# Ledger of designs, part 41: peptides against a protein of PDB entry 6DSZ

Target 1, 361 residues: chain A of PDB entry 6DSZ
Amino acid sequence: NYVVTAQKPTAVNGCVTGHFTSAEDLNLLIAKNTRLEIYVVTAEGLRPVKEVGMYGKIAVMELFRPKGESKDLLFILTAKYNACILEYKQSGESIDIITRAHGNVQDRIGRPSETGIIGIIDPECRMIGLRLYDGLFKVIPLDRDNKELKAFNIRLEELHVIDVKFLYGCQAPTICFVYQDPQGRHVKTYEVSLREKEFNKGPWKQENVEAEASMVIAVPEPFGGAIIIGQESITYHNGDKYLAIAPPIIKQSTIVCHNRVDPNGSRYLLGDMEGRLFMLLLEKEEQMDGTVTLKDLRVELLGETSIAECLTYLDNGVVFVGSRLGDSQLVKLNVDSNEQGSYVVAMETFTNLGPIVDMCV

## One batch from the design tools (peptide; made by RFdiffusion4, then SolubleMPNN)

Design b1_p10_6_s2 (from b1_p10_6, 4 letters changed)
Fold by OpenDDE base, seed 5:
Structure b1_p10_6_s2 (fold): chain B 361 residues (1-361), chain A 10 residues (1-10)
Amino acid sequence: as target 1 above (361 residues)
Amino acid sequence: LEEALREIEK
């Protein structure tokens, strides 16, 4: 009996950083199909802490910290629509991943969106939002006392949502999304009313964005607003200010992932389909009244990595490049470029053995 | 960019 030791998945389909194991530890969490890997980031590199098998392929993985929690909680949604909120608990040498809440959020009626599952968390931890089906936005209210994740749907008039995020600094939970209609792609905002279970008009909209606008980045305070990334352009809008750039370098390959470097949203990493790594820079202008406004946007090429499915900045210029198509990497960003003009140095490479063909025998 | 990268090493 050859126990075919099912080869552990090596392709990365998600990664996040935060303080999951403790308030003090910096963690890297990596999703590899049904497997969650938890690391502590140290000066010596990644220290493995725990591996967890999930009851399905991880589709969404997000860290969040509700008010009064000392460490981050983990939201996971599987491809089979099993949702859970996980907490790390350690007692001596015993490590447990505790399910604080769970639920299945599948709808009996709805067309699964072609662009896949999107899961987002309100920065103030009021709700989780899910785009699972066309024309529906699912809301999971975050309640500390509820062990059962209950969800409700709000109808979206916009049937073809491309990407969606919660905005920062909003009195009510507010989503910003790119959608497509027969006239092109547009950006819209909605406030989410938990009480009325409906959308209210959001603070702003931007009609007729770039035809290939594909990603929304919610920008923290003090800037607020959102960045919209397309094939040819990067735009910023916060209701009062609009900025657009069209750097020729981004036309060469589609940007497919991003990660915020600074808590204030002044820098972002961008990865494209050729494995190029960029820095998006938000240049600030301080007004005489002490208000901070966005002056300009810049994109700088850092270098080349494996094709990123996900990016996450760790610390000290170290970036984890999660790859589905190639080897995942830890890379270092250097102040000085090498002879080839690259600011990126590979520190560690994690071999991707390719897709596990689940032969259902 | 250099200034942005210098801040990363802190």
Scores: peptide ipSAE 0.245, ipTM 0.857, DockQ to the pose 0.931
Fold by OpenDDE base, seed 1:
Structure b1_p10_6_s2 (fold): chain B 361 residues (1-361), chain A 10 residues (1-10)
Amino acid sequence: as target 1 above (361 residues)
Amino acid sequence: LEEALREIEK
């Protein structure tokens, strides 16, 4: 009896860093189709802790820490619209992943969005937002005592949302999104009222952004606002300040993923379709009143990696490059460049045995 | 860039 052990998936489709196993541990969580891998980040490298099988392909994976929790909880949404909130529990050598809440958030009516599933969490943990269908924004209120994930829909006038994030530092949960209409692509904000189950006018909008604007990055305080990434330009807006750059280096290949390096949002990693790794830098200006404003944006080429599906900064200049098309990597960012001008050194490579998806372009 | 990268190693 050849037990053909079904080959475990090796292609990475998501990764996240946080404190999931404990308040003190730094974890790397990796999604590989239906498989969740949990690691502890150590000075010696990645230590495997647990593997979890999910009842479907992982479409969204986000860590969040509700008020009064000592460690992060994990939100997962599958491609079949099964949602859960997971908690890590360890008692001695016994490790359990506990489902705190679950639900199916599929709608009977709606057109699935062409850009796929988007799942976001409010930085203050008031709600989860889901863009599953055109013209709908689904809200899951976060309640500690609720084992059943209940959701409601708010109608979006904007039918073609490209990307959406919750903003930081807002009195009410506020989304910022890129959308497309017949006139082009635009950025808009909405406040989300849990009480009234409706949108209110957001703090700002930017009409007629770059035609290929594809990603929104919410910037934490003190800067606030959002970064919009396109094919040719990177823009910042916070309601009071607007800044745009068009570095020629980003025109060579489409930026496809990003990750925040600093808690204050001063630095971001960017990955493109050629496997180039960039640093996006937010230069600060300190005002006389102690307020911090954005002075400038800069993009620097760090080096080359596998083509990233996802990026996550760990610690001490170590970055995990999750790849779907190639081998995933653990890389080190160095202060000094090598002989080739690269600041990136591969520390570890994880072989992807997945079929070479013939990128028929 | 070097200054930005030095801040990561602290």
Scores: peptide ipSAE 0.245, ipTM 0.856, DockQ to the pose 0.908
Fold by OpenDDE base, seed 2:
Parts: C-alpha cells; sequence; structure tokens
Structure b1_p10_6_s2 (fold): chain B 361 residues (1-361), chain A 10 residues (1-10)
C-alpha cells in the first residue's frame, strides 16, 4: 500500500492582490499549478482562507470589479482553455467559491502561440481579451447575467505578439501590444469593437522599438498610455508624449515581471532574472492648465529577492515575491537602506520543493 | 527613492 502523499505544488506561477473575499479585505491569491490559495493580508501576515483545486494548470488569473459589484471577481483560464469567473461567498463559517460563469475557449483551428497564453481584462470590465493562437485575438464579452462565457475571434494581422494589455481611459476598449516582424519589434494599438467584432485603428503606434522589448504596462490615468520594457530601455508613450530611459543597471538581467504600487501608476515594482527588485518611478509634472504630464522616468535598485515569477505589492511596504525557481518570499521595503545599500528585508520565506514529478502510476 | 519609499509606509 504505497500511500503516495500527493505533495502539494509549491512553485508559484501567478499571484494577484485585490478585494476578493470582501470589499474591505485585502487578499493575496496565489496560483500553484492547479491550486489556488486565497489569503487575507493582516497586520500579522498572511492568513490562509481557502485552497481551491482547479481542473487544470492556471495560465491566467486576474481580479476585476464589474460596475455594481462590491468586491472583485476572479477570472481564471487554465492551460486547457477552461475559463471561469469565480466569486467568493461567505455565510458564517461556510466559505464557498461560486462559479458565476464558465466556458471552454479552445479553438479547433489555430496554432498555439509559442510565447504561451496571455489573458487581459479591460479596465472598464467590458471584455476579456485572450491571445491564445497566432493571428487571433479572442474576446469574451463581460455580461453580468450570462453563466456561459461566449467568445469570438478577431483576426490579428500581427502574427508574433510578444505582450498585450488593455489601455486605460479609452472610450472603446483599446489594446496596446508589442509585436515582432522581419523589420524588428513595434508597438501598436487597436480599438476593439464588440458590435462589429473587429479592430479599428488605435490612437497611436510606435515603430522600431527596442529589439528586445518584452513587456507592456498599461498606465492608469492621469498619465495614461503604456510603458514598454526592454533589455536595455524603458519607454513611455501615450500618443502625445514619448520618453525613454536606458539605465545601465537593467542591462545586467532581463526584467521578467512587474507590479503597480500606486493606483495612479506613479510607481511600479520590477523583477529580473537574477532576483533583483527595482522601483520604476514616474515623475509628475503639473501643467499650468491643470493637466498632468510625465516629466521623467527613473529606475532605482531596491535589493535582491528570490527570482520572481510574479510580484504583488500588498500594503505598508510589504511585497509578495512569487517564485517558480526559488522560494517565494514576503519582503518589507524599508525607507532606509542597510549597510549593503538594500532596502529589502525578507519577512517570511516559503519553501519551494521544486517541480512535483507526477509519477504516473 | 527615499521619498518614494516614505510614501509607501504612510
Amino acid sequence: as target 1 above (361 residues)
Amino acid sequence: LEEALREIEK
């Protein structure tokens, strides 16, 4: 009788923060392969609330708050293209994760993209966008009353999309994406028409960005626009303003993840492949007309952590470092640096036992 | 940076 105690996965492949359990609770949600862990962030640390088994490896995990909802809903897409929208419900001591909507979004025709699954949500919760296959952008309209997630595809002329996000402050849902063609990498925008199920011309484009541009960050209002992160440069563009920096420190290792610190997008955490943690700072300039413009971009080294697969700023300078390759960490950002010039202190470490080799018996 | 970090702790 081999009691194979199925070890729970410990490698983190995604994390998000928001108000999932209630309007007041700050939550950390962690994806570990097929497992979703839900925590409440407290002054004492992370309080576990519930673990949920999913029907597949979690590929996308995003919190969103539709109009009229008091708390966030959770969108999950699995690697097998099972999509669901989850709601947390608590009645006394009884905790239920309710599936509000579900669907399979797999296409019969299409080549899965080599860069994997990308899932994004419109900031105004009008739609979910999915890049699953080359040359296709899948749209899931968000409707409150539909239990079945229906999707449609829009053809994308750009076959090699590197990253894509929805922009903020757009009348229509607008995507911004980095793509590669034979001439290099470029940034383009498209408006998404739900009615016509097509792309319209977006507000701006930027041809010939850095050859290794790999990530798009959508910047909230008042700045708007997007940040493009490369190997050597970080650029900002909003259609009217362009700024670029090339700090030598980012050349040492590829930035692989980011997380917004401030709701207004003035600060971001960046993590690289060496476990370095950076702060990206957007400096504000107020114009005489009351408009806010971006004055400058700065990158500052905070310290070293485990190699982040994902980062989440929680509260009060506390950051969760979700790691796939190493131990996940809860770290504190300090105002003052230590003797080594680090602003980062590890508070808690979560042991990663490595990939569970599923021995198929 | 120090100013940015001070704003985090408030």
Scores: peptide ipSAE 0.245, ipTM 0.859, DockQ to the pose 0.936
Fold by OpenDDE base, seed 4:
Structure b1_p10_6_s2 (fold): chain B 361 residues (1-361), chain A 10 residues (1-10)
Amino acid sequence: as target 1 above (361 residues)
Amino acid sequence: LEEALREIEK
């Protein structure tokens, strides 16, 4: 009996930071194929708390805090469309991951989108949105008492959605998405009516964005709106203000991931396909009426890391670089650059042994 | 950038 200790997956395909184990603990959650690793972020580093096996490859992993919850809940969607909401519960030394709700959100009809599964949560925790199939947007209402995740579909006229996010500061849940049609790529917004189970016209649109616009970042208040990242440009739009930058440095490699550093959305980490780490800076302008507007966007090269599949800012300038292709890293951002002009120092490296080749013997 | 990075340590 060769107990082939199935080598644990090491390639990271998702990471998220929040307060999952307690209201006070800062957690790093790492998705490695079917495995969820839960860490507490400490001054000494990452403390492992629990590993959880999922019933499939994790496709979406998001923390959210519904009104009245003391800590974050975890939404997971697998590649086989199994959805769950998980809660961490500790009773003395006993640690349990409780399924608060679950469901299968697979549709019998629909073409799976070529750009993969997108899962998003409304910042006000009114709903989860899923782009699973072309021409459909699935909504899971977030009700406190439902153990069963019920979903419904809203038809999207836009068949080729590239990325989608919920916007902040909207009276109704509002999505912002990049889509492609024969004329190019565009940005559009829709309000989501839970009551009517339909889309209403959103607050703004931006037609004819950059041809390679690939990511939407929803910006929190006070700025609001969204950042659209392309190959050559980064744009901001909030319905009232539009800004665009085209820093030459981003043309060298495609930006593939991002993470918000500040709760107010003043800073974002960006990672590209070459492992370059950037800071996107939103400069604030305060108007005489007390309104805050975006003055400028800047991109600064911080340094080089492993090629990030996902990034998450932890605390005190520490960033987790989740890598699928290379070793994941814990890196420190320094105020001062080194002799090479890098602001990044690797603190810890996590060996990636590559894809678990299921050797079907 | 330096100012932005200094704010990270606060």
Scores: peptide ipSAE 0.237, ipTM 0.853, DockQ to the pose 0.932

Design b1_p10_6_s3 (from b1_p10_6, 4 letters changed)
Fold by OpenDDE base, seed 1:
Structure b1_p10_6_s3 (fold): chain B 361 residues (1-361), chain A 10 residues (1-10)
Amino acid sequence: as target 1 above (361 residues)
Amino acid sequence: LEEALREIES
């Protein structure tokens, strides 16, 4: 009896860092197709805690902390539009992943978007937003007592959304998105009204951004606003200030993922299709009134890693590089460069055995 | 790391 131990997936398609197991623990959560791996980040490395099988390929994985929660909850959306909110519970040695809420958010009518599923959470945990279909923005209101994830759609006039995020520091939930029309790519904002189930005019827009603008990063306070990443340029806008850079180094390969390093949004990691790791730096200027404004943007090459599908900063200069195409890595960022001019040192490598064809016979 | 990466900025 050859027990063909079903080979576990090794390709990483998502990762997130937060406080999922407890308020004090720093966790790394890794999505590998239908599998969720949960680790505690320690001084000695990653300690495995739990592995969870999901009913479908994980398409969205986000941690969030509603008001009154002591630790983060996990939102998961599968490629088949099954949504759930998960909580970690431990009693002694017994570990349970509890489903607080679930639902299927598939629509009978709609064209699935070519850029795939996008899931975002309002920083104030008022709602989850989903871009699943062209011309629709799905909203899941977050209610603590609701075990059933109910959603509604708001019509988007912009049919071809490239990326979307919720902004920080907004009175009402506000989305910022890159979209394409016949005239090019543009950035727009909308306020989301839960009461009226409609969009209101957002605080700002930027028409005619770079033709290959592909990513939106919402910047926390005190800066606020958003960063737009293209193939040739990186731009910042917050309604009052606009800044753009076009560093030649980013033209060599397309930036494909990002992760915030500092809670205040001063630094971001960027990964490109060649496995280059960059630091995006937001230089601050302190005004006489105590306000902080963006002075400049800089991009610095840190080194090379596996081609990142996702990046997440852990702690103490340690970064997890989740790779779909290559081996995932834990890397250390150093202050001093090595002899090759790299600030990146590989600490641990996780072998990727390639796509597992789950042949359900 | 904050101090360390500040040195990268210097």
Scores: peptide ipSAE 0.215, ipTM 0.817, DockQ to the pose 0.200
Fold by OpenDDE base, seed 4:
Structure b1_p10_6_s3 (fold): chain B 361 residues (1-361), chain A 10 residues (1-10)
Amino acid sequence: as target 1 above (361 residues)
Amino acid sequence: LEEALREIES
């Protein structure tokens, strides 16, 4: 019996950073198809802690910390609509990944969205939102005592959602999304009522955004609001303030991923289809009343990496570049540029052997 | 940018 040790997947399709193993540990979690790899980020590099096989391709992977939890929990949704909330438990040398809650969130009716599965978590951990099907927004209420993930659908009038996020600093859970209709692409917000299981009008909308607006970034307080990334423009809106930039450098290649560097949302990493790594900078202006407003947006080219499927800032200028198409990398951001004007230095490269052709023979 | 990068290492 040649146990052909099926070659482990190497292509990265998701990554997230947080405090999953403990309150003190900084973790990097990497999704490689059906496999979840858990690392502790150390001064020496990535220390592997655990690898977990999932019952399907990981489509969504998000860390969140409910009120009263000392460390982050992990939400996973598979491409087959199996949802779970995972907790890391260690007892001495024994490491267990415990399923706190699980459920299948597949609907019998609905058209699967062409842009795939989107899963988002309310920053205040009130709910999980899922865009699985056109014209539906699925809500999983986060309740501490529920071992079964129960979901309900809210009908969306907007059938073609491009991207969606929960906003920060909202009294009620509020989504912000880019959608397309015959008139173009637009941004809209909805409040989500758990009680009434319906949408209420959100705080703002922005009609007729760039035709290729593709990503929403929810910005934490004090700025609040959202960043909308297109092919040619980056815009900010928070209901009171609108700002747009069109840096020529982003026209060269489509931005495909982003990651927040600062907890306050002052800096973001952006990756494009050519493997260019950018820093998006939010400049603050302090008002006389103590309110902080966005003064300006800037984009700076840091350097070149593998084409990122996902990015995550770790610590001390170290960034993990998760790549599906190429080798994943750990890179260091330097204060000073090299002779080529790059601020990026590759620290470690992880060979991507390509798609595991599951030859189900 | 340099200032922004310095803040990352601090």
Scores: peptide ipSAE 0.266, ipTM 0.873, DockQ to the pose 0.933
Fold by OpenDDE base, seed 2:
Structure b1_p10_6_s3 (fold): chain B 361 residues (1-361), chain A 10 residues (1-10)
Amino acid sequence: as target 1 above (361 residues)
Amino acid sequence: LEEALREIES
């Protein structure tokens, strides 16, 4: 009887940072297939706190802080459409991950989207949005007292959504999304009415964006708006300001992930399919009336890492590079470049043993 | 970039 000790998955398919264990702790949460790993970020490195087995592959993992909560809650959606909201509780040495709410959000009717599951949370924690099926946007209202995740669908006229985010600074929850039609790719916004369970016209749209526009980044205040990342261009739009750059360096490989560095959205990390790490910089201009506007966008090459599936800025220039295809890394961003012009130094490497082929014996 | 990186480490 060969007890094949099932190796734990090592490929990273998601990571997030926030204050999950306490208000004071900085956490790194890593999704590895069905496994959630929770770390505390310390000056000495990552301290493991808890590992949680999920009933399915983690497809969405997002931290959010509802009003009145002292720490972040965790939303998880599995590939089998099991949704839950998790809370960390510690009593002395006893650590519990509590399910505050759960539900299955699978629809009986609908074609699963070819671009996979997208899950987003409104910055004001009014709702969760899910793009699971073509032509549908699922909404989960966030209610503090509700142990059951209830969802409803809103029909999307745009059948081929590439990416979607909630915008910041909107009176009503507002989504911004890239979609494709026969004429090309476009950006559109919708307000989401919880009361009427419908879309209203959003504040702006941008038709005929780059053909390979693939990612939306919602930008916090004071800038607001969104960044659209393509193969050849990076664009910003907030309804009033439009700015586009086409740095030749990004044409060499497709940008596949991003992470915000600053709470105000002044800096972002970008990772491409070759493992190059970039800094996207938003330069501000202060107007005479005290308003802050975007002056310019700049992209700078920081260095090379493992091919990132996800990026997470931690603190003090430390970045977690979650990799599916290669080894995950902790890297340090340095102020000064090395002799090769790299600002990146690997601090720690986490071996990826590859996909565990479930040999069903 | 160097200024941006200095702000990260501070």
Scores: peptide ipSAE 0.260, ipTM 0.872, DockQ to the pose 0.933
Fold by OpenDDE base, seed 3:
Structure b1_p10_6_s3 (fold): chain B 361 residues (1-361), chain A 10 residues (1-10)
Amino acid sequence: as target 1 above (361 residues)
Amino acid sequence: LEEALREIES
């Protein structure tokens, strides 16, 4: 009996930070194909807590905290459209990952989108949104008592959605998305009615954005609105204010991932296809009425890392760089630059042995 | 940038 110890996957395809094990613990969750790794972030580094095998490749992994929950729950969607909501439970030394809800959200009809699966959660935890197929937006209402995840579809007139997020600070759940039509790329918003199962007109739109606009970042209050990242430009819009920057430094390589550093959305990490790490800064202007508005956007080069598939800020200037193509890293952001002008120092490197092709024999 | 990075360590 050759126990072929199947080598564990090492390529990272997703990572999130939050409070999953307890309200007090800071966790790093890493998706490696079908495996979920759970760590506690400590002053000494990453402490492994649990590894979980999933029934399929993880396509979406998001933490969220419904009203009345003391800690975050985990939403997972697999590439085969199996959805679940997971909860961490510990009783003494016994650790269990329990399934609070599950369901299959596959449709028999529809064209799978070329840009892959997008899963998003409303910041107020009213619903989960899924872009799985062209011309459809799937909604999973979040109900505490429902063990079965039920979904419905809303028709999208826009067939080629590039990216989509839920906005913050909206009375009704509101999506913001970049889409492409024959005239170019555009940004649009829709309110989602759970009752009527339809879209209503959103608060704003922006036609004719940059041709290579690829990512939407929803900005928390007090700023609100969204950041749109392209190849040559970064833009902000909240319905009342529009700002655009075109820093030459971002033209050299495509930005492919982002992560929010501050809860108020003042700073973001950006990673490009060359492994450059940037800080995006939102400069505040306080108005006489106490409202906070965006004054300016700034991009600063921090240094170089492995090519990030995903980024997540942990704490105390520590960032996890999840890499699919290279080694994943823990890096420290320093106040002072080194001799090479870099603010990034590698703390730990996690060897990537390459994609384990699951040879179904 | 230095100010932004100092705020991260606090």
Scores: peptide ipSAE 0.257, ipTM 0.869, DockQ to the pose 0.934

